# Ledger of designs, part 29: peptides against a protein of PDB entry 7BDX

Target 1, 212 residues: chain A of PDB entry 7BDX
Amino acid sequence: EMGAAACTLLWGVSSSEEVVKAILGGDKALKFFSITGQTMESFVKSLDGDVQELDSDESQFVFALAGIVTNVAAIACGREFLVNSSRVLLDTILQLLGDLKPGQCTKLKVLMLMSLYNVSINLKGLKYISESPGFIPLLWWLLSDPDAEVCLHVLRLVQSVVLEPEVFSKSASEFRSSLPLQRILAMSKSRNPRLQTAAQELLEDLRTLEHN

## One batch from the design tools (peptide; made by RFdiffusion4, then SolubleMPNN)

Design b1_p9_7_s4 (from b1_p9_7, 6 letters changed)
Fold by OpenDDE base, seed 4:
Structure b1_p9_7_s4 (fold): chain B 212 residues (1-212), chain C 212 residues (1-212), chain A 9 residues (1-9)
Amino acid sequence: as target 1 above (212 residues)
Amino acid sequence: as target 1 above (212 residues)
Amino acid sequence: SEAEELRRA
């Protein structure tokens, strides 16, 4: 209980850029983010397929950890820290997103995807995650999720890849050959306006890339 | 481990006034400080008389909790919060300081005493802690500690009481009758310059109160 | 597109 409460408060205050700088300016940052990855991994490995007590202290703790990573990645110096000093954490996030099944741990997936999107704002971060083994299959696996919020954040991450020619060119063939176009087209007709817009924008960007 | 790491980071960033405001502006503050008191109490009750593994994750966690309380009490709105909404936490700190023996949990005592001193900056806080049952005996019990840093923070808290006539007048008779004058005089000859100065200042303030 | 930095409390 207390650990989850403290971590949740740390998550809340990490929305401030100055707090992220303070966290990273300390000698504890490396250890903290290393243990963060291990803790998240341990949680996901302990999940029995069906029963997620989403309201457990353990779940809340892991959500707060993922939220902290997201908020760190929202700051330029935080992205630089993650990409330079905490690559294992990024690898862990990618692994966990692959280990989770469609519909499983939706809130955690959203936070982890938000963190990856924030990392993708930095070209070095985008290169790192996009060059990860199985990255393109992972995107399509995640896009099969029934949750609109998961799919939204996947589409945003896909768009980050598509909008960077240097990154996209390296995987363009795999991307084009495996693109779940019918799924994205279905999302462009979603009743969720955010998902609808994100799918429409991605389809427009993809059309532009076919003509160039 | 992870809980202690998160709590330690929260402690570090709570040195900022804006972070204290952010913690208190959330709907989680009341619960957090309630559980903080319980966690600290549970730790102290689990201490076997002799063997403190001061480097344990549990110890580090409790130190961080006490540090957070100290940093909250260092801010005007934080003092107001503690005195108005978290009196049970203040009662717990007073109790724990009484439950600990001389030389036991020195670092925790220092942090808790610092928090009480910060609370004493507010007249309402000073009134509350000074009116607590056994407060004067507690000060002298704590002043019997062999640790110079513990004694320093006790002397500072005693000075806060002495410098407030409205508070001091209520306990002046008990204070004068039980004052460990020889102990304070010995501290005024300490090789620790901070302890020496604090003891000298307190002796000067006490002399001024005898002549008025 | 200005990458929307996602901060969440």
Scores: peptide ipSAE 0.036, ipTM 0.846, DockQ to the pose 0.050
Fold by OpenDDE base, seed 5:
Structure b1_p9_7_s4 (fold): chain B 212 residues (1-212), chain C 212 residues (1-212), chain A 9 residues (1-9)
Amino acid sequence: as target 1 above (212 residues)
Amino acid sequence: as target 1 above (212 residues)
Amino acid sequence: SEAEELRRA
């Protein structure tokens, strides 16, 4: 309980850029983000056995950890820190997104996807995550999720790849051959306006790339 | 481990006034400080049985909690919050300071005394803690500690009482009858310059009160 | 920036 409460407060205050800078300026940041990945992994591995109540202290603790990572990645120096000093955490987030089934831990999946999207704003971060083994299959696995918010953040991450020619060119063949076009087209007709817009924009960007 | 790491980061960033305001502005602050007192109490109660390594994750966690309380009490709105909304935490800190033996958990004792001193800067806070049952005997119990830093913070808290006529007048009879004058005189000759100064200043303030 | 919109407490 107390750990979850402390971590939730740390998540809340980490919405400030100055707090993120203070977290990163301390000698404890590296250890914190190392243990963060291990804690998130341990939690996700425990889900296959126990009906973990989504509202448990442990779930709230892991949500707060994912929220802190997202808030760190929202800051330029935080993205630089993650890409330079916490690559294992990024690898863990990618692995956990692959281990989770469609509809499983939707809120955690959204937070992890938001952190990866924020990392993708940095070209070095985008290069790192897009060159990770199985990245393209992972995006399509995540796009199979019935949750509109999961799909939205996947489409945004796909768009970050498509909009960067240096990154897209490396994966363009695999991307084109495996693209779940019918799924993206279905999302472009969604009643969710954010999902609809993201799917339409991605389809427009893809059409522009077919003419080049 | 992860709870201690998160709480230690929260302690570090809580040195900022804006972070303290953010902690207090959230709907989670009351629950956090309620559980903080319970966690500190549980830890202190566990010390009588196990040689708890002072460097354990649990010890570090409780130090971080006490550090957060100290940092909150360093801010005007934080003192107001503690005195208005977290009185049980102040009562717990006073009780724990009474439960600890001389030389036991010196670092925790220092942090708790620092938090009470910060609370004593607020007249409402000073009134509250000084009117707590057994407050004067507790100060003398704490002054028996062999640690110079513990004794320094006790002397500072005693000075906060002595310098406030409205508070001192209520306890003046008990204070004068039980004052460990020889112990304070010994501290005024300490090789520790901070302890020496605090003891000398208190002796001067006490002499001024005897002439009135 | 798109990153600022993703700061969620």
Scores: peptide ipSAE 0.030, ipTM 0.845, DockQ to the pose 0.063
Fold by OpenDDE base, seed 1:
Structure b1_p9_7_s4 (fold): chain B 212 residues (1-212), chain C 212 residues (1-212), chain A 9 residues (1-9)
Amino acid sequence: as target 1 above (212 residues)
Amino acid sequence: as target 1 above (212 residues)
Amino acid sequence: SEAEELRRA
């Protein structure tokens, strides 16, 4: 209970750039982000046995942790920190996104995808994430999720790869050979306006790349 | 572990007035400060049985909680919040200061006394604390502590009472009849310069009040 | 690309 409350407050205040700088300027940041990854991993591993109520203190705690990572990654110095000093956390987030089944822990997946998207705004972060083993298969695994919000954030992350020629060129062959085009086309006709727009924009970006 | 790390970061960033305002502006603040009191109380109650290593995660967690309360009380809106909406936390801090033996949990006592001193800067806070049952005996109990830093913060809190005529007049008879004058005089000769100065200033303030 | 809006709890 108390841990979840403290972490929820920390999440809320981390929406300020100055608070993110204060978190990162201290000598406790490395330890915090290291055990963040471990805590998220332990939570996901516990889901296979105990029907942890999604409204549990543990769930709220892990959501707050993922929210803090997202807010840190929204700031330039936070992206630099994550990419330079907390790569294990990024690896853990990628792993957990793979371990979670379609429809499982939707809210956590959304938060983790938001954090990865923010990291991907940094070219060094985008390179790191996109060069991770199994990254492209992971994107398609996540795109099979029945949740529109999960799929939306996957499409945005795919767009980050597509919009960066240096990164896209390294994965272009695998990307083209495995692209779930019919799934993306189906999303472009979604009743969810955000998902519809993201799928349309990605399809336009892909068409532009085929003409170059 | 993770809870202590999160709370330590929250403590660090709460040194900013804007962060304190952000903590208090949210709808989670009341719950947080309520369970803060409960957590501190549970920790102190656990000390009678388990030799909790002072360097434990639990100790660090409770220190961070006390630090957050101190930083909140350092800001005008934070004092107003504590005095208006979190009186139970103030009652808990006063209770725990009474339950802790001389030399027991010195660092926690210092943090709690710092928080009470900051609250006492507000006249409404000073009135609330000083009108608490057993407040004057509690001050003298705490002044018997062998730790110079505990005694320093007690003397500062006593000074807050002495410097406010409206508050002092209500307790003046009990205060004068129970004042450990010889103990304060001994502190005015301390080799600790901060304790020495605080004891000297208080003795000067007391002399000024006797001439009025 | 624009960062996600900073999420308030």
Scores: peptide ipSAE 0.029, ipTM 0.846, DockQ to the pose 0.061; fails the geometry check
Fold by OpenDDE base, seed 3:
Formats: sequence, C-alpha cells, structure tokens
Structure b1_p9_7_s4 (fold): chain B 212 residues (1-212), chain C 212 residues (1-212), chain A 9 residues (1-9)
Amino acid sequence: as target 1 above (212 residues)
Amino acid sequence: as target 1 above (212 residues)
Amino acid sequence: SEAEELRRA
C-alpha cells in the first residue's frame, strides 16, 4: 500500500519538467529505473491465470511506475537518459508488451506504449526501439488488441516509424509485407474519433510513401 | 526495494516548495500521510529485539518517509496541512519518539524531531504538539539520548516552547520542576559546536524568563 | 507534427 501511494505521488509531480530534471540529476535515478523494469516484469509474470484485480495496490504501483517512465520520456533529457542509461528498461517494456495478451492489462499497455512513443520523439530513441528484434511483429500483435486506446497508441508509434525515412527504410520490406491493412482500414472507420483520425493519417502517410 | 527507491526520489524532490504544493494540491495527500504514520509505527514495532539493519530497504523507506514529512513541514502550507488534516501522523511521531530507547534509531529520531520542530515554527503547530499528553516528559526522555544530534534537535524544540509565552505559560510549572538542568549545562560544554550553542542559547533564554 | 508530449499527472 505505502509503495503505491508514494509512487503515485512521485508520478504526479513528475509531470513537471523541473522534477524530472531533479530526479535525473541525482545519483539514484539509475537504481530506480533498473528496479522499475524488474518490478513491472514481476507483476506481468504474476498475471498468468489470475483474475486481474486492476484496483490492487500492486496494479496501482505498476501504473505509477509506468506513468513516471512516460513523464520522464516526455522530456528531452529524460529521453536521452532512458536511451543512454536505461536501455534494459526499454527492452523490458518491449518484452512485456509482447508477453501480454490482447485485452490483458490494457491500462498498463497504454502507459508503456505512451512511454515508447515519447522515446520515439527523437531519432536515437526511435532507432533503438525499432531495431529491437521482432519490433514490427510486436506492433501488429499489439494492433490486434480489441481496445481502442491500445490501438491508437500503436498507430502513433507506427506513425513515428513511417515519418522517419532513416528508420522506415530499414524495415520497409518487412513493414509492407506484414502490414495489417484491413485492420487499419477498419480503424479508419472507428467510432473512436482519436483512433479514426490516427488511422486516416497513417493511411495517408503510407499512400504518400508508395508514390515516392 | 522498489518502494524505498521511489520514496527516496520523492523525498529528494520534496525539498522544493513547488513540489510540496503539488503534493498537497492533489487528492492523494491525505491517504499518503495516513499510511505514512502506520508504516513508521509498524517499523518501530518490528525493532523490539532485532539488530537494527540501518541499511535495510525498510529502514531507508522509513527514513525517506520521515524526510518527506520534514520537507512538507518546512513550508507554511505544509505545516497547515499537517496540523489541520494529518494530526494522527503528528500523534504517531510523538508516540514513536517515546517508544524508542536512547540510542535506538538515532537517524529516524532526528528526522522525526526535525519534522516536529518545523511544525513548531507556527503557533498552531506548536500549540498542538505541546498540548500532547506527556509532551514535557517526552522531551526529557529524548534529551537523555547519548547522540548529540538527537539532543540538539530536542533543545531546538524546547527553545520553540520557551520562546512562545502563550505556550510556555501553560507548562511553565511542570517545565521548571522537571528541567534536566545538569544535562543542559553539560551540553553547553559539548565538543559538538551546534549542540553547545543550542544549549547556551537555551540557558540564556531560561535565565531571561526567571528575571521576568 | 508537434508531438503532443503526453504528460499525464
């Protein structure tokens, strides 16, 4: 309980850039983010077969951790820190996104995807995550999720890849051959306006790339 | 482990007034400080008979919690919050200071005493803690500690009482009758310059009060 | 595209 409460407060205050800088300026950041990955992994491993009590202290703790990572990744120095000094955490997030089934841990998946998207804002971050083995299959696995918010954040991450020629060129063949076009087309007709817009924009970007 | 790491980061960033305001401006502050008291109490109760591993994750967690309380109490709005909304936490701190033996949990005692001193900066806070049953005996119990830092912070808290006529007048009889004058005189000759100064100042203040 | 920095408090 106490851990969840403390971590939730830390999550809230980490929305400030100055707080992120203060966290990263200390000697304790490395240890914190190392243990974060391990804690998230342990939580996901515990889910096999049990009814997910989403409101448990443990769940709230893990959500707060994922929220902190997201807020850190929202800042330029935070992205640099994660990609330079906490690559294991990024690898863990990618792994956990693969380990979770469609519809499983939706809130956590959204937070993790948001963190990866924030990392993808800079070229170094995008390169690192996109060069992960099985990255493209992982995107499509995640896009099979029934949840509109999960799918939205997948599409945003895909867009980050598509809009960066240096990254897209490396995966373009695999990307085009495995693209779940019918799924994206279905999303472009979603009742969720954010999902609909993201799918439409991605389809437009893809069309532009086929004509060039 | 993770809880200690998160709480340590929160402690560090709570040194900022803006972070304290952010913590208190949220809906989660009450819950956090409620659980803080319970957690500290559970820790102190666990110490009976065991060799204190000061470097344990649990110890570090509790130190960080006490540090957060201290930092909150350093700010005017934080003092108001504690005295208005978290009185149970203050009562817990007073109780735990009584439950600990001389030389036991020195670091925690120092942090708790610092928090109480910070609360004592305003009249409302000082009134609240000084009106606690057994407050004066508690001060003398704490002043029997062999640790110079503990004794220093006790003397500072005593000074807060002595310098406020409205508070001192209510306890003056008990205070004068139980004052460990020989102990304070010994502290005025301490090799610790901070303790020496604090003891000298308190002796001067007491002399001034006897002549008035 | 201004990447909306998703800061969630």
Scores: peptide ipSAE 0.033, ipTM 0.845, DockQ to the pose 0.049

Design b1_p9_8_s1 (from b1_p9_8, 3 letters changed)
Fold by OpenDDE base, seed 5:
Structure b1_p9_8_s1 (fold): chain B 212 residues (1-212), chain C 212 residues (1-212), chain A 9 residues (1-9)
Amino acid sequence: as target 1 above (212 residues)
Amino acid sequence: as target 1 above (212 residues)
Amino acid sequence: MRYFPSSLD
């Protein structure tokens, strides 16, 4: 209980750039983000047994951790820190997104995807995550999720790759050969306006690349 | 481990007034400070059995909690919050200071005394803590501590009472009859310059009150 | 301009 409460307060205040700078300016940041990855990994591994209720203190604690990572990645110095000093955490997030089934831990998946999207704003971060083993298959696995919010954040991450020529050129062959086009087309007809727009924009960007 | 790390980061960033305002502006502050008192109480009660090492994750967690309370009490809105909305926490701190033996949990005692001193800057807070049952005996119990830093913070809290006529008048008879004068005189000759100065100032303030 | 998603608080 107390750990979840403290971490949730830290999540809330980490929305401030000055708080992110204070977190990262301390000698404890490296340890914190190292343990964060381990804690998230332990939580996801525990789900294969007893269905941990979404409302548990442990779930709330892991949500707060993922929220902190997202807020850190929303700031330029936070992105720089994650891509330079906390790569193990990024690897852990990618692994955990692969380990979770469609429909499982939706809120956690959304937070982890938001953190990766924020990291992708940094070209070095985008290069790092896109060059991770199994990155393209992972995107399609996540795009099979029944949750519209998960799919929205996957499409945004895909778009971040597509819009960067240096990154897209490395993945272009695998991307073109494995693209779940029918799934993206179905999303462009979604009743969810955010998902519909994201799918339509991605389809437009992909069409532009086929003519070049 | 993770809870202690998160709480220690929150302690560090709570040195900012804007962070304290953000903590207190959220709907989670009341619950956080309620659980804080309970957690500190559970920790102190656990010490009667196995000597918890000062370097344990649990000790570090409780230090961070006490540090957060101190930082909150250092800000005007934080003092107002504690004295209006978290009185149970103040009662808990007073109780725990009484439950600890001289030389036991020195670092925690210092943090708790610092929090009470900061609360005493608010006249409503000073009135509340000074009117608590056993307050004067508690001060003398704490002043018997072999640690100079504990004694320093006790002397500062005593001075806050002595310098407020509205508060001192209520306690004056008990204060005069039970004052450990020989102990304070010994502290005024301490090799610790901070303790020496605090004891000398308190003796001067007390002498001024005897002539009025 | 890239959208900066915030945490789901």
Scores: peptide ipSAE 0.047, ipTM 0.845, DockQ to the pose 0.091
Fold by OpenDDE base, seed 2:
Structure b1_p9_8_s1 (fold): chain B 212 residues (1-212), chain C 212 residues (1-212), chain A 9 residues (1-9)
Amino acid sequence: as target 1 above (212 residues)
Amino acid sequence: as target 1 above (212 residues)
Amino acid sequence: MRYFPSSLD
């Protein structure tokens, strides 16, 4: 209980840029983020298909860790830190997103996807994650999720790849050959307004790239 | 490991007033400080006279909790919160200080004493702790510690009582009848400069009160 | 691109 409570408070205060700078300015950050990845990995491996007790201390603890990573990645110095010094954590997040089944650990997926999106705001971060083995298949795997929030964050991550010419050019062939167009078209008709808009915008961006 | 790391980071960032305000402004603070007291109590009860592994995750976790309380008490709104809404935590700290033997959990004692001293800066806080059952005997018990840092913080807490007429008048008879004068005189000759100075200043304050 | 901080909610 207490560990989850403390980590949740750390998550809450990490929404401040000054707090993120304080976390990173200390000698504890490297160790903290190293263990974070291991802890998240251990949690996901423990699920064995059991119904996630969403309100368990363990779940809350891992959500708080993922939330901290997200908030760190929301800040320029945090992105720089993650991309330079915590690449193993980014690799772990990508791995965990691949290991989770559709509908499984939805809240955790959302937080991890938010963290990757925030990392992708940095060109160096976007290059790193997009060059990860199996990244494009992973995007489509995640887009198979029945949850609208998961799919929304996948679409945003896809859009960040599409809108960066230097990144998109490296994967354009694989991207075009595997694009789940029917899935994205279905999302553009979703009753979820945010998902609907994100799918429409991505389709417009893709049309623009075909004419160039 | 991860809980201790997260709590240690929370401790580090709690040195900022803005972070303390953020902790207290949320709906999680009350629960956090309630469980903090229970966790610290459970830890102290578990020691059973074993040699404290100072570097254990458990020790580091409890030190971080005590450090957070200290940093909260360093801020005016934090003192107000502790005195109004977390009295059980203050009672727990007083209890734990009484339960610990001389030389036992020295670092934890120092942090807890620092928290009580910070609380005592608020007149309402000083009144509350000084009116606690057995407070004066507890001060002398703590002053029997062989550690100079523990004794230093006890002397500062005694001084805060002595220098507040409204508080001192209520306990003056018990204080005068039980004062370990020889112990304080020995401290005024300590090789530890901080302890030496604190003991000398307290002796001067006491002399001033005898002439009034 | 706009970053997305996580909320506790």
Scores: peptide ipSAE 0.052, ipTM 0.847, DockQ to the pose 0.119
Fold by OpenDDE base, seed 1:
Structure b1_p9_8_s1 (fold): chain B 212 residues (1-212), chain C 212 residues (1-212), chain A 9 residues (1-9)
Amino acid sequence: as target 1 above (212 residues)
Amino acid sequence: as target 1 above (212 residues)
Amino acid sequence: MRYFPSSLD
């Protein structure tokens, strides 16, 4: 209980850039993010079946941790910190996104995807995550999720890769060969306006790259 | 482990007034401070003997909680919040200070005393704590502590009472009858310069009040 | 690209 409450408050205040700087300016930041990864991993490994007690203290605690990571990644110095000093955490997030089934832990997936998207704003971060083993298959696995919000954040992450020629060139062949085009086309017709827009934008970007 | 790490970071960032405002501006603040009191109480009740594992996760967690409360009390809106909305936490701190033996949990005592001192800056806060049952005996009990830092913060809290005529008048008889004058005089000769100064200042303030 | 902060939802 107390840990979840404290972490929730830390999540709330971490929306401020100055708070993120303060978090990172301390000598305890490295330990915090190391333990964060371990805690998230332990939580996912302890999940029995597809039913998550979303209202449990453990769930709220892990959500808050993922939220903090997202807010850290939202700022330039935070992205730099994650990419330089907390790569294991990024690796853990990628692993956990692969370990979770479609429809499982949707809220956590969204938060983790938001964190990776924010990391992807940094070219070094984008390079790091995109060169991670199994990254492209992971994106398609995540696009199989029935949840529109999960799929939305996957599409945004895919767009980050597509919009960076240096990154896209390294995996363009694999990307093209495995692209779930029909799934993306279906999303472009979604009743969810955000998902529809993201899918349309990605399709436009892909078309532009085919002509160059 | 993770709870202690998160709470430690929250403590660190709570030194900022803007962070305290953000903590208090959320709907979760009341729950956080309620659970804080319960957690601190549970920790103190679980202490077996005078030996505290100061390096334990539980100790660090409770220290961080006490530090957060202190930082909240350092700001006007935080003092107002504690006095209006979290009186149970103040009651808990007073109780815990009474439950701990001389020399026991010194670091926690210091943090709790710092929080009460900060609360005492507010006239309403000073009135609240000074009118708490057993407050004056508690001050003298705490002055029996062998630790100079504990005694220093007690002397500062006593000074807050003495410097407020509205508060001092209500308990002046009890205060005068039970005042450990010899102990305070001994502290005024301490080799610890901060303790020496605080004891001297209090003795001067007491002398001034005897002439009025 | 714009970052997305996480909200306490």
Scores: peptide ipSAE 0.051, ipTM 0.847, DockQ to the pose 0.120
Fold by OpenDDE base, seed 3:
Structure b1_p9_8_s1 (fold): chain B 212 residues (1-212), chain C 212 residues (1-212), chain A 9 residues (1-9)
Amino acid sequence: as target 1 above (212 residues)
Amino acid sequence: as target 1 above (212 residues)
Amino acid sequence: MRYFPSSLD
């Protein structure tokens, strides 16, 4: 309980760039982000089968941790820190996204995907996560999620890859051969306007790449 | 471990007034400070006899909590919040200071005393804590501590009472009858310059009150 | 591209 409350407050204040800088300027940041990955992994491993996210202090704690990572990744110096000093955490997030079933821990998935998307804003971050083994299969696995918000954030991450020629060129063959085009086309017709727009933009970007 | 790391970061950033305002502006502050008191109480109750403060994650966690309270109390709006909305926490701190033996949990005592001193900067805060049952005996109990830093902060809190006529007048009889004058005189000769100065100033203030 | 901060629910 106390940990969840403390992390929730830290999450809230970490929306400020100055707070993120203060977190990263101290000697405690490395330890914090190291334990964060371990804690998130422990939580995900504790899930048996088709367990829904419990409305528990433990779940809230893990959400707050993922939220802090997302807010840190929203800042340029935070992205630099994560990619330079906390790669294990990024690796853990990628692993956990693979370990979770479609529809499982949707809120956590969204936060983790938001953090990866924020990391992807930097070319160095995008390179790092896209060069992770099984990254392309992971994107398609995640795109099979029944949740529109999960799918939205997957599409945004896919778009970050597609819009970066240096990154896309390395995975273009695998990407084209495995692209769940029918799924993306279905999303472009979604009743969720954010999902619909993201899918449409991605399809337009893909068409542009076929003509280049 | 994770809780200690999170609270340590929150403690660090709470040194900023803007962060304190952000903490208090949210709907989570009440819950946080409620659980803080409970957590500190649970920790102190777990101490058996003459147990020294363990260099543990639990101790670090409680220190961080006490540090956050101190930083909040350092800000005017934070003092107002504590006195208006978290009186139970102040009551808990006073209780815990009474439950701890001389020389026991010195670091925690110092942080708690610093928080009470910060609260005492506001007349409303000073009134509230000084009107706590057994407050004067508690001050003398704490002044028997072998630690110079504990005694220093007790003297500062005593000075806050003595310098406020409205508060001092209510307890003046009990204060004068129970004042450990010889102990304070000994502190005015301490090798600790901060303790020496604080004791000397208090003795000067007391002499001034006897002539008025 | 724009960053997305996470909100407290």
Scores: peptide ipSAE 0.054, ipTM 0.846, DockQ to the pose 0.119

